# Designs tried in a protein design run: peptides against a protein of PDB entry 2AZE. Part 31

Target 1, 148 residues: chain A of PDB entry 2AZE
Amino acid sequence: AQECQNLEVERQRRLERIKQKQSQLQELILQQIAFKNLVQRNRHAEQQASRPPPPNSVIHLPFIIVNTSKKTVIDCSISNDKFEYLFNFDNTFEIHDDIEVLKRMGMACGLESGSCSAEDLKMARSLVPKALEPYVTEMAQGTVGGVF
Target 2, 101 residues: chain B of PDB entry 2AZE
Amino acid sequence: GRLEGLTQDLRQLQESEQQLDHLMNICTTQLRLLSEDTDSQRLAYVTCQDLRSIADPAEQMVMVIKAPPETQLQAVDSSENFQISLKSKQGPIDVFLCPEE

## One batch from the design tools (peptide; made by RFdiffusion4, then SolubleMPNN)

Design b1_p10_8_s1 (from b1_p10_8, 5 letters changed)
Fold by OpenDDE base, seed 5:
Structure b1_p10_8_s1 (fold): chain B 148 residues (1-148), chain C 101 residues (1-101), chain A 10 residues (1-10)
Amino acid sequence: as target 1 above (148 residues)
Amino acid sequence: as target 2 above (101 residues)
Amino acid sequence: SSSTTRTLKV
């Protein structure tokens, strides 16, 4: 009885750990797909243009985006060495990291939201090692963790 | 019995976790390879057009922040205070606006 | 430094 109870506690602990690792793995897969897809897109674009874009016309990763209404008043205080910034807004704002931007751009093929068409899924699978393809498929189907 | 069943379940969960660890190692390796490839890093960029496509500057102002690693970001978004604080220890922070056009 | 700052309105 007590032994069984101990094992059940251990089971629950392992289940929670697995759940966390599943989430981490899914995010890693999405990042890989997004990055590779972005690089592929840009490589193709530069090849078509036969030159890279002007250096100051692009934003290299990593970056963070802050967006707010154009009507929002923003006051910014900057140190001389630019090591410190303080922004004050008179209204709400949003912060997005580069990964979220890539997802919204469709670089993760809609895999993150279950909006993955057959073509998107094909692209996603092509951007990961073969060993990860089954998991990508599970993510698209929403059946991750089906072994449970 | 119950004990045997639980024991078997734990073994199965262990195998599942090992599989996850293996897949995560593969992913981590791939991401590391991307980070070490200079050509990939050169091509790892978005444009202001990309940003406009997801955050319409006709209605939203889009500010881009490029900060060194380990930069501290503090944000407060409440009815009482709307504030972002950035503190870098490894170099200057670059901030610029994404143009509307 | 915190004692030397520039204030900008965005």
Scores: peptide ipSAE 0.029, ipTM 0.892, DockQ to the pose 0.039
Fold by OpenDDE base, seed 2:
Structure b1_p10_8_s1 (fold): chain B 148 residues (1-148), chain C 101 residues (1-101), chain A 10 residues (1-10)
Amino acid sequence: as target 1 above (148 residues)
Amino acid sequence: as target 2 above (101 residues)
Amino acid sequence: SSSTTRTLKV
């Protein structure tokens, strides 16, 4: 009885670990798709323009964005070496990392929300190795979560 | 019996986790390859237009933060405090505003 | 370290 109880505890531990890894894998897949799709988009755009965009017109990854109302007052304190920043806002703000920006741009093909069109899914599958395609399909269907 | 069933379940979970680890390794490898590819990194950028599509500067101020790895970011968004603190140990932090269209 | 305070406006 005690041995069975111990194994049941271990079983639960493993299930939880698997669940966490599944979430991590899904995020990694989304990152891969988003990055590759972004690169593809920009490559095509530059080819059509026959030149890269002006250096000051682009923001290379990685980055973070902060957005707030234009009416928000922001006080900023910056160290002389720019190693430290302190921002004080008088109202709410939002922070988004580059991955979230890419997702909102549609670079993850709507896979992050299981909102893939047939074309989106086709694109997503084309941007991952063959071994990951079944998982991408499951993500698109919202069926990821079981033990495989 | 029950014990045999549980041991079998654990073995199956182990196999499932191994498969999961394999997929994660594949994905991690792909991301690493992207990071090591100079052309890919050159093309890994967004434009101000992209950012405006997310948060229109006509209504929202959009601040971009470029920080070295391992930069500490502390954010508080509450009724009492609205604050962001950045502290880098590896180099200067660059902050700029995305202009309106 | 020295610091500079700036009020950001849009």
Scores: peptide ipSAE 0.037, ipTM 0.893, DockQ to the pose 0.038
Fold by OpenDDE base, seed 3:
Structure b1_p10_8_s1 (fold): chain B 148 residues (1-148), chain C 101 residues (1-101), chain A 10 residues (1-10)
Amino acid sequence: as target 1 above (148 residues)
Amino acid sequence: as target 2 above (101 residues)
Amino acid sequence: SSSTTRTLKV
C-alpha cells in the first residue's frame, strides 16, 4: 500500500514534468518556424529590391521592445559602462520579446493560437524537420496535451 | 493489480518523456544550425514597419533594447511605481528608438 | 499591478 502511494506520487510528478516539457517543445517549434519564416521573408524581399535594407533601418534579433503612450514621460539613468539601465515611467508600459513580436507578425503561421489556414499549416510543416510534422499538425488542431 | 498498473504507467510515461526529449533535441539542433549560419543571422531582423504593426508609433513610443545574454530585467508596473531595471554581466546594453521616431 | 524579474536569454 505504501509502495503504491509512493509510485502514485512519482506518477504525478512525472505527469507535471511532461506537461512542462510539452509546453517547452511547443515554444521551441514556434521559435524555429518563426525564425525560418522571417529569414525567408527577408531573403525574398531583398531579392525583389535587389539590395539589403539600410543597416540602421532594421533590428536584428535578439531584442526586446518597450512601448508606452507618447504622453508618457520616461527618465533614464545609465551607468558609465552601460551595464546598468534604470527607466522610470509616469504611466504604464508594455514589454514584448522578439518571439512575441514575430508571433504577432504572423511568422509562426498562426500555429500559436491554432488558427492556421491550410496555407499556413503547409508553410509551418515545410519549416520543420519531418520528425516534428505530426506535432505541428496536432498543434494546429489544438489536440496537443495527451500523453503519448 | 494496482502495483503492476502503476509500474506500467510509469514505464509509459518514461517513454513519452524520452520522445519529448528527442523532439526537443531536434528543435535545439535546428536552432543551433540557424545561429551558425551567417546568412541566416544577417536576415534575422525586423523592420520599423514590422514594429508599427505591433505598436503604432503614431500613438506609441517604441524603445528597442539589445542586451547580452543573461541580462537581468526587472519590471514594476503599478499605480505607485512604473520602472524597468536592466543589469548586464556580459557587456553593454544598447537602447534606441526606431530611426523614424 | 505586478512586479516581474526575469533573466533575458538573448
Scores: peptide ipSAE 0.030, ipTM 0.893, DockQ to the pose 0.739
Fold by OpenDDE base, seed 1:
Formats: sequence, structure tokens, C-alpha cells
Structure b1_p10_8_s1 (fold): chain B 148 residues (1-148), chain C 101 residues (1-101), chain A 10 residues (1-10)
Amino acid sequence: as target 1 above (148 residues)
Amino acid sequence: as target 2 above (101 residues)
Amino acid sequence: SSSTTRTLKV
């Protein structure tokens, strides 16, 4: 009885670890799709324009963005070496990292929400190695969660 | 019996975890290849138009922050204080506004 | 170190 109880505790521990790794894998897949899709989009755009965009017209990864109402007053203190910044707002703000920006741009093909069209899913599958395609399909269907 | 069943379950979970680890290794390898490809890194950018599509500057101001790795970010968003603090140890921080079209 | 302050109003 005690031996069985010990093994049941271990079983639960392993199940939780697997669940965490599943979440990590899903995020890695989304990052891969988003990055490759972004690169592909920009490559196509530059080919059509026959030149790269002006250097100051684009924002290279990595970055973060802060957005707030146009009515918000912002006070900014900057060290002389620009190593330290302090922003004070008189109202609420939002912070988003580059990955979240890419997702909102649709670079992850809606896979992050399981909201893929047939074309979105086709695109997503084309941007990952074959070994990952079944997992992409499961993400799109919302069937990720089982142990395989 | 129950003991044998649990033992078998643990072996199956071990195999499942190994499969997950393998898939994760494939993913991390692909991401590393992207980071090592100079052309991919050159093309890894967004535009102000992209940012306008997700945070309309007609209604909201959009500030872009480019900071070196390991930069510390502290944010407070409460009824009494709204503050962001940045501290870099590996170089200067660049901040600029995304203009409204 | 020294610092500078700027107020942003949109």
C-alpha cells in the first residue's frame, strides 16, 4: 500500500512536468512560426521593392513597446550614459514584448488561439519541420493536452 | 496488480517525456539556426505600420524600447503610481516614438 | 551619475 502511494505521488509529479513541457513546446513552436513568417514576409516585400527599407523605418528584434492614451502625460528621466531610464505616467499603460506583437500581427497564423483558417494552418505547417507538423495540427484543433 | 499497473504507467510517462524532449530539441535547433543566419536576422523587423495595426496611434501613443540583453525592467501600474524603470548593464538603451501616419 | 528629464505630452 505504501509503495503504491509513493508511485502515485511520482506519477503525479511526472504528469505535471510533462504538462509544463507541453506549454513550453507550444511557445517554442509559435516563436518559430512567427519568426519565419515575419522573415518571409519581409523578404517578399523587399524583393518587390527591389531594395531594403530605409534603416530608420524599421524596428529590428528584439524590442518592447509601451502604449498609453494620447492624453497621458509622461515624465522621462535618463542617465547621461543612457543606461538608466525612469518613466512616470499620470495614467495607466501597457507593455508588450516583440513576441506578443508578432502574434497580434498574425505572424503565428492564429495558432496561438486555435483560430486558424485552412490557409493559416497550411502556412503554419510549412514553417516547421515535418516532425512538428502533428503537434501544429493538434494546436490548431485544440487537442493538445494528452500524453503521447 | 495495482503496483504493476503504476510501474507500467511510469514507464509510459518516461517515454512520453522523452518524445517531448526530442521535439523541443528540434524546435530549439530551428530557432538557433534562425539566430545564426545573418540574412534572417536582417529581415527580422517590424514597421511602424505594423505597430499601428495593433495599437492605433490615433488613440494611443506607442513608445519603442530597444535594450541590451539582461536589462532590468520594473513596472508599477496602480491607482497611486504609474511607473517604468529600466536599468541596463551591457550598453545604452534606445527609446523612440512611433509616429502617427 | 547625472540625469536629464523630459516631459512628453501628446
Scores: peptide ipSAE 0.037, ipTM 0.893, DockQ to the pose 0.036

Design b1_p10_8_s2 (from b1_p10_8, 5 letters changed)
Fold by OpenDDE base, seed 2:
Structure b1_p10_8_s2 (fold): chain B 148 residues (1-148), chain C 101 residues (1-101), chain A 10 residues (1-10)
Amino acid sequence: as target 1 above (148 residues)
Amino acid sequence: as target 2 above (101 residues)
Amino acid sequence: EKSKTFTLKH
């Protein structure tokens, strides 16, 4: 009985670890797709324009964005060496990393929410190695976890 | 029996985890390759138009933060305190606003 | 040491 209990505890531990790894893998896949899709978009755009965009008009990864209402008052204090910043808001704000921005731009093809059109899914599959295609399909269908 | 069943389950879970590890290794390798490709990194950018598409500056202000790796970001968002603190150890932090147009 | 402080109003 005790042996079975020990194995059950280990089983549960492994299940939780697998669940965590599944989440991590999904995020990695989304990052890969988003990055490659972004690069592809920009490459094509620059080719069509026959020139890159003005250097000061683009924001290279990585970055963070903060958005808040225009009515929000923001007090900012900066150290002389710009190593430290302190922002005080009088209302709520949102923080988004570059990956989330890319997702909202559609660079992850809607795979993050399982909302892929046939064309989006085709694009997503084309941006990952063959070994990852089945998992991309599972993500699109919301059937991740069926490996057990 | 229960013992045999659990033992078999653990073996199956081990195989599943190995498969996940393999796929994760593939992903991390691909991401490293992207980071090492200078042309890809040159093209890894968004525009202010992109940012406006997800956060309309007509209603929302958008502030962009460019910080060195390992910069500490602390945020508090409560009814009594709305604060963001940034502390860099590797270099200066750049902050700028995305224009409305 | 803080060298610059400003308030943004939109």
Scores: peptide ipSAE 0.033, ipTM 0.894, DockQ to the pose 0.037
Fold by OpenDDE base, seed 1:
Structure b1_p10_8_s2 (fold): chain B 148 residues (1-148), chain C 101 residues (1-101), chain A 10 residues (1-10)
Amino acid sequence: as target 1 above (148 residues)
Amino acid sequence: as target 2 above (101 residues)
Amino acid sequence: EKSKTFTLKH
């Protein structure tokens, strides 16, 4: 009886670990799709324009954005070497990393929220290796979570 | 029996985890390949127009932070204190505003 | 440590 109880505890532990890895895999897939889609978009745009964008008009990854009301007053202290910054706001702000920005841009094809059209899903599948395509399909259907 | 059933379940879970690890390795490899490709790095950018689509400068100001790896970011968002602190160990931090137009 | 202070107003 005690041995069975120990194995049941271990079973639950492994299930939780698998769940965590599934979450990590989904995030990695979304990042891959978003990055490849972004690169593809920009490559096409530059080809159509027959020129790269002006250097100061683009923001290369990685980056972080901070947004707040245009009425917000911001006090900024910067060290001499620019290694240290301190911002004080008089109101609330939002912080977003580059991955979140890409997702909101639709670079992950809506896969992150399960809001994929047939065309979006086709694009998403085309941006991952064949071995990952079934998982992408499951993500789009919201059926990820089972043990395979 | 119950013991044999649980033992078999654990073996099956191990196999499932191994498959999951394999898929994760594939993903990690793909991301590494992107990071090692010079052309992909050059094309990995967003525009101010992209940022405006996320946070419209008509209502929101957008500040962009370019910081070296391992930069520490501390944020406080409370009714009495709204603060962001950045500390870099590997180089200078660049901060600029996204224009409205 | 010396610092430069700016105030951004909108």
Scores: peptide ipSAE 0.034, ipTM 0.895, DockQ to the pose 0.036
Fold by OpenDDE base, seed 4:
Structure b1_p10_8_s2 (fold): chain B 148 residues (1-148), chain C 101 residues (1-101), chain A 10 residues (1-10)
Amino acid sequence: as target 1 above (148 residues)
Amino acid sequence: as target 2 above (101 residues)
Amino acid sequence: EKSKTFTLKH
C-alpha cells in the first residue's frame, strides 16, 4: 500500500514535468517557425528588390524593444563605455523580446494563439522537420497532451 | 494489481517524456543550425516598418536595445517607479529609436 | 562610474 502511494506521488511528479516540457517544446517550435518564416520572407523580399536593404535600415536578431507613450518622458543615463544604461520613465512601458515581436508580426503563423488558417498551418508545417509536424498539428488543434 | 498498474503507468510516462525530449532535441538542433548559418543570420532581421506594424510610433515610441549575451535587464513598472536598468559584461549596449516615419 | 544623462522628450 505504501509502495503504491509512493508510485502515485511519482506519477504526479512526472505528469507535471511532462506538462512543463510540453510548454517548452511548444515555445521552441514557435521560435523555429517564426525564425525560418522571417528568413524566408526576407530572402524573398531581397530577391524581388534585387538588392539587400540598407544596413542601417534593418534590425538583426537578437533585440529587445521597449515601447511607451510618445508623451512619456524618459531620462537616460549611460556609462562612458556604454556597458550600463538606466532609463527612468514617468509612465508605464512595455518590454518585448524579438520572439514576441515575430509572433505579433505573424511569423509564427498564428500557431501561438490557435488562430491558424489552413494556409497558416500549411506554412507552419513546412517550416519544421517532419518529426515535428504531428505536434504542430496538435498545437493548432489545441489537443496537445492528449497522449497522457 | 494496483502496483502493476502504477508501474505500467510510470513506464508509459517515461516513454512519453523521452519522446518529448527527442522532439525538443530536434528543435534545439534546428535552432542551432540556423544560428550557425551565416546566410540565415544575415536574413534574420526586422524592419522599422515591422515594428511600426506592432507598435505604432504615431502613438508609441519604440526603443530598440541591442545588447551582448548575458546582459542583465532589470525592469520596474509600478505607479511609484518606472525604470529599466541594463548592465552588460561582454560589450557595449546599443540603443536607438525607431523613427516614426 | 561616469555617466551621460539626457532626457528624451516627445
Scores: peptide ipSAE 0.034, ipTM 0.895, DockQ to the pose 0.037
Fold by OpenDDE base, seed 5:
Structure b1_p10_8_s2 (fold): chain B 148 residues (1-148), chain C 101 residues (1-101), chain A 10 residues (1-10)
Amino acid sequence: as target 1 above (148 residues)
Amino acid sequence: as target 2 above (101 residues)
Amino acid sequence: EKSKTFTLKH
């Protein structure tokens, strides 16, 4: 009785841990796909252009973006050494990291929302090691959540 | 019985977790390889056009922050206070606006 | 501590 209860607690603990790891794995897969897809896109673009883009025309990862209305007034204070910044806005803003930007750009092939076409899925699968392909398929189908 | 069933379940869960760990190791390895590849890092960039594509360019401005690792970012977004604070310990922070096309 | 302050206007 008590032993069974203890095992039930442990079972639940492990189930929750597995769920967390599933989420982490999905994010790692999305990052991998997004990065590789981005690199592939840019490589192809540079090959077609026969030269790299101007250095000041691109933003290398990592980065953060802040979005706000064009009507928003922003006051910025910068330390002398540029180690410290303080921004004051008169209205709301949004912050996005580079990974989220890549997702919104479609670099994750819509896999993040399970809204990938057959071609998107094909691309996604091509950007991961073979061992991860089944999981990519599950993500696309929205069937992730089961226990292996 | 129930005890045997639970014991079996725990073993199965252990195997499942080990499989997840293995897959995660594969992923982390791939990401590490990307970070160590000079050409990949050179090509890991977006353009202002890319950034404009993810926001309403007619209504939104986009500010880009390039900060060293371990830079602290604090944001307050309330009805009475809208603030972002950045503090780096490893180098200067670069901030610039993505121009409108 | 000296700082540079500016205002971004659109």
Scores: peptide ipSAE 0.034, ipTM 0.895, DockQ to the pose 0.036

Design b1_p10_8_s3 (from b1_p10_8, 5 letters changed)
Fold by OpenDDE base, seed 4:
Structure b1_p10_8_s3 (fold): chain B 148 residues (1-148), chain C 101 residues (1-101), chain A 10 residues (1-10)
Amino acid sequence: as target 1 above (148 residues)
Amino acid sequence: as target 2 above (101 residues)
Amino acid sequence: SSSSVRTLKV
């Protein structure tokens, strides 16, 4: 009786842990796809241009962006060594990390929302190791979540 | 019985978790390889054109922050206070403004 | 211009 109760508790713990790991895995897959797709895009672009872009024309990962209305007044204070920044806004702002930026750029092929065209899915699959392809397919179909 | 059923469930869940762990290890390995590949890192960039495509500078100002790892970011977004604080311990922080055009 | 990214001046 007590043993069964203990096992039931453990069962629930494991189920929750699996759920968390599924979420983590999906995010890792999206990151991998996004990064590889970005690199591939840029490689192709540089090959076509026969040169790399000017250094000040690109932003290398990692980064974050802050966006706010162009009408927002921003006051900024910076330490002399640039180790500290303080921004004060008179209105709301948004912060996005580089991964979110890549997703919005379509670098994750719409897989993040399960909105993949056939071409998007093909691209996504091509950017992951073979062992991950079934999971990519499940993500595209929205069928991730079952215990396997 | 009940005990046997639960025991079987746990075994199945263990197998499932091991599969997930394996897949996650594959992913983390791939990401590590990307981070260690010089050419990949050189090519891991976005442009202001990219940023304009997702946040129109005609209406939105887009600020880019390049901060060292483990930089502390604190943000307050309330009706009375809109603030971002950055504190780095590993080097200077760079802030860029993405031009509208 | 040669630069698409400009440092925010404070």
Scores: peptide ipSAE 0.032, ipTM 0.895, DockQ to the pose 0.028
Fold by OpenDDE base, seed 5:
Structure b1_p10_8_s3 (fold): chain B 148 residues (1-148), chain C 101 residues (1-101), chain A 10 residues (1-10)
Amino acid sequence: as target 1 above (148 residues)
Amino acid sequence: as target 2 above (101 residues)
Amino acid sequence: SSSSVRTLKV
């Protein structure tokens, strides 16, 4: 019947929306874990050193990085006010945002790839509110959305 | 019947979505708190050593870009053109190299 | 402005 068909269309729409929200939530959780873990690491390190690192030795978020072969020739044009930059490369390059850097540093505890040890999972759970812990567990197991 | 089944499915999906919304609200609140905490922001940094650990400057040059919000980034990475363009509206862009050692 | 540009080789 036409009514059933309409509901099936609505069902599909809702399923897609839920899928999108799941992805968004997972990314938000990863960001939270990564940020808190980074802050915790640095706090501990500074306490051990009894002082903060020199200002010019650290890179505060936000940032992006560009990497390319050391053999790549890079030409850069910069406006006087430094509002505009143009980089020309003679070979391929990669761009990574700060979140990706944190993930590669292990700040997300391997949760982003479901590669969590028991200790990693424990750390990840400790860095989120209690209400998010079950979802963190599901992410680690790769079972998010398994009820659908 | 089929209609009743679909109706029930939609109700279940609505409940699931509401749960997701709730969790997202919790998460966004936590992130906001982090952004508003001066001490956390002070400690939200990486080192060149961190970058070396993931990018291997022995083989790769690593360039760091700190750009103001709303900066436009355009990148072309093809066999015929390799280019990055940055245009800021809110202030100067800072670029520096991560040393190899 | 793009009319005043400094060129660097990285």
Scores: peptide ipSAE 0.033, ipTM 0.895, DockQ to the pose 0.040
Fold by OpenDDE base, seed 1:
Structure b1_p10_8_s3 (fold): chain B 148 residues (1-148), chain C 101 residues (1-101), chain A 10 residues (1-10)
Amino acid sequence: as target 1 above (148 residues)
Amino acid sequence: as target 2 above (101 residues)
Amino acid sequence: SSSSVRTLKV
């Protein structure tokens, strides 16, 4: 009985670890899809324009964005070497990393919320190695969570 | 019996975790290839138009922060204090404003 | 252009 109890504890431990790794894998897949989709979009756009965009017209990864109301007053203090910044706002603000921006742009094909169309799913599958395609399908269907 | 059943379950979970690890290795390899590809890195960018699509500059001001790796970011958003602090040890931080038009 | 990024001045 005690041995069975010990094994049941171990079973639960392993299940939790697998769940954590599943979450990590899903995020990695979303990043891969988002990055490749972004690169593909921009490559096509540059080919159509027959030139790259001006350097000051684009923002390369990595980056973060801060947004607040246009009415918000912002005070900024910067060190001489620009190694330190301090921003003071008189109202609330939002911070978003580049991955979140890409997701909101639709670069992850709506896979992050399981809201991808058939065409979105087709695109998502085309941007991952064959071994990952079944997992992408499960993400789109919302069936991720089972044990292999 | 119950013991044999649990033992079998643990073996199955081990195999499942190994499969999961394999998939993760494939994925991390792909991400590394992207980071090492010069052309991919050159094309890994967004525009202000992209940012306008997710945060309307007609209503919101959008700042872009380009910070070196390992930059420390601290944010306070409370009723009494609204503050962002940035500290880099690997180079200067650049801050840009995305125009509305 | 509409996509130009400007340096924030303090």
Scores: peptide ipSAE 0.031, ipTM 0.894, DockQ to the pose 0.029
Fold by OpenDDE base, seed 3:
Parts: C-alpha cells; structure tokens; sequence
Structure b1_p10_8_s3 (fold): chain B 148 residues (1-148), chain C 101 residues (1-101), chain A 10 residues (1-10)
C-alpha cells in the first residue's frame, strides 16, 4: 500500500512536469512559426522595394514595448552607464514582449488561439519541421492536452 | 494489480516525456539555426507601422525598450504607484519612442 | 548619478 502511494505521488509529479513541458513546447512552436513568418514577410517586402529599410526605422528582436495613454506623464531617469532605468507614470501602463507583438501581428497564423483558417494552417505547417506538423495540427484543433 | 498498473503508467509517462523532450529539442535547434543565420537576424525586425497596428500612437504612447539578456524588469501598476525599473548586467539599455506619423 | 534619458525616435 505504501509503495503504491509512493508511485502515485511520483505519477502526479510526472504528470505535472509533462503539462509544463507541453506548454513550453507550444510556446516554442509559436515562436518558431512567428519568427520564420516575420523573416519571410520582411524578405519579400525588401525584395519588392529592392532595398532594405533604413537601419534606424526598424526594431530588431528582441524587444519589449510599453504603451500608455498619451495623457500619461512619464518621468524617466537613468544611470550614467545606462545600465539602470526608472520610469514613473501617473497612470496605468501595459507591457508586451516581442512574442506577444508578433502574435498580435498574426505572425503565428492564429495558432495561439486555435483560430486558423485553412490558409493559416497551411502556412503554419510549412514553417516547422515535419516532426512538428502533427503537433501544429493538434494545436489548431484545440486537441492538445492528452498524454501521449 | 494496482502496483502493476501504476508501474506501467509510469513507464508510459516516461515515454511521453521523452517524446516531448525530443520535439522540444527540434524546436530549440530550429530557433538556434535561425539565430545563427545572419540574414535571418537582419530580417528579424518589426516596423513602427507594425507597432501602430498593436497600439495606435494617435491614442497611445508606445515606448520600445531594447535590453540585454538577463536584464531585471520590475513593474508596479497600482492606484498608488505606477513604476517600471530596469537593471542590466550585460550592457546598456536603449529606449525608443514610436512616432505618431 | 541618475539623469534624464535620451529617447530615440524610430
């Protein structure tokens, strides 16, 4: 009985770890799709324009963005070496990382919400190695969660 | 019996975790390859137009922060305090403002 | 030795 109880504890620990890894894998897949899709978009755009954009007109990954009302007063102080920053706002703000920005741009093909069109799903599958395609399909269908 | 069943479950879970680890390794490899490709690095960018589609500068101020890896970020968003603190250990932090136009 | 940040426009 005690041995069975010990194994059940271990079982639960493993299930939780698998759940965490599933979440991590899904995020990694979304990142891969988003990055590759972004690169393809920009490559195509630059080819059409026959030149790259000015260096100071684009923001390379990685980055984060902070947005707040235009009425918000922001006070910013930095150290001399620019290693430390302090921002004070008089109202609420939002923070978004680059991955979230890419998702909202549609770079993850709507896979993050399971709202892929046939075209979106085709694109998503084309941006991952063959071994990951079944998982992409499951993500699109919202059927991820079962134990293999 | 119960013991045999649990033992078998644990073996199956081990196999499932190994499959996940394999898929994750594939993903991390692909991301590494992308990061090692200089052309991909050059093309891994967003524009101000992209950011405007997320947060319209006509209504929102959009600030971009470029921070080195392992930079500490602390944010407080309450009725009594609205603050962001950044501390870098790997280099300087850059701040950009997305123009309205 | 904190000072005001120089904001760059992109």
Amino acid sequence: as target 1 above (148 residues)
Amino acid sequence: as target 2 above (101 residues)
Amino acid sequence: SSSSVRTLKV
Scores: peptide ipSAE 0.035, ipTM 0.896, DockQ to the pose 0.046

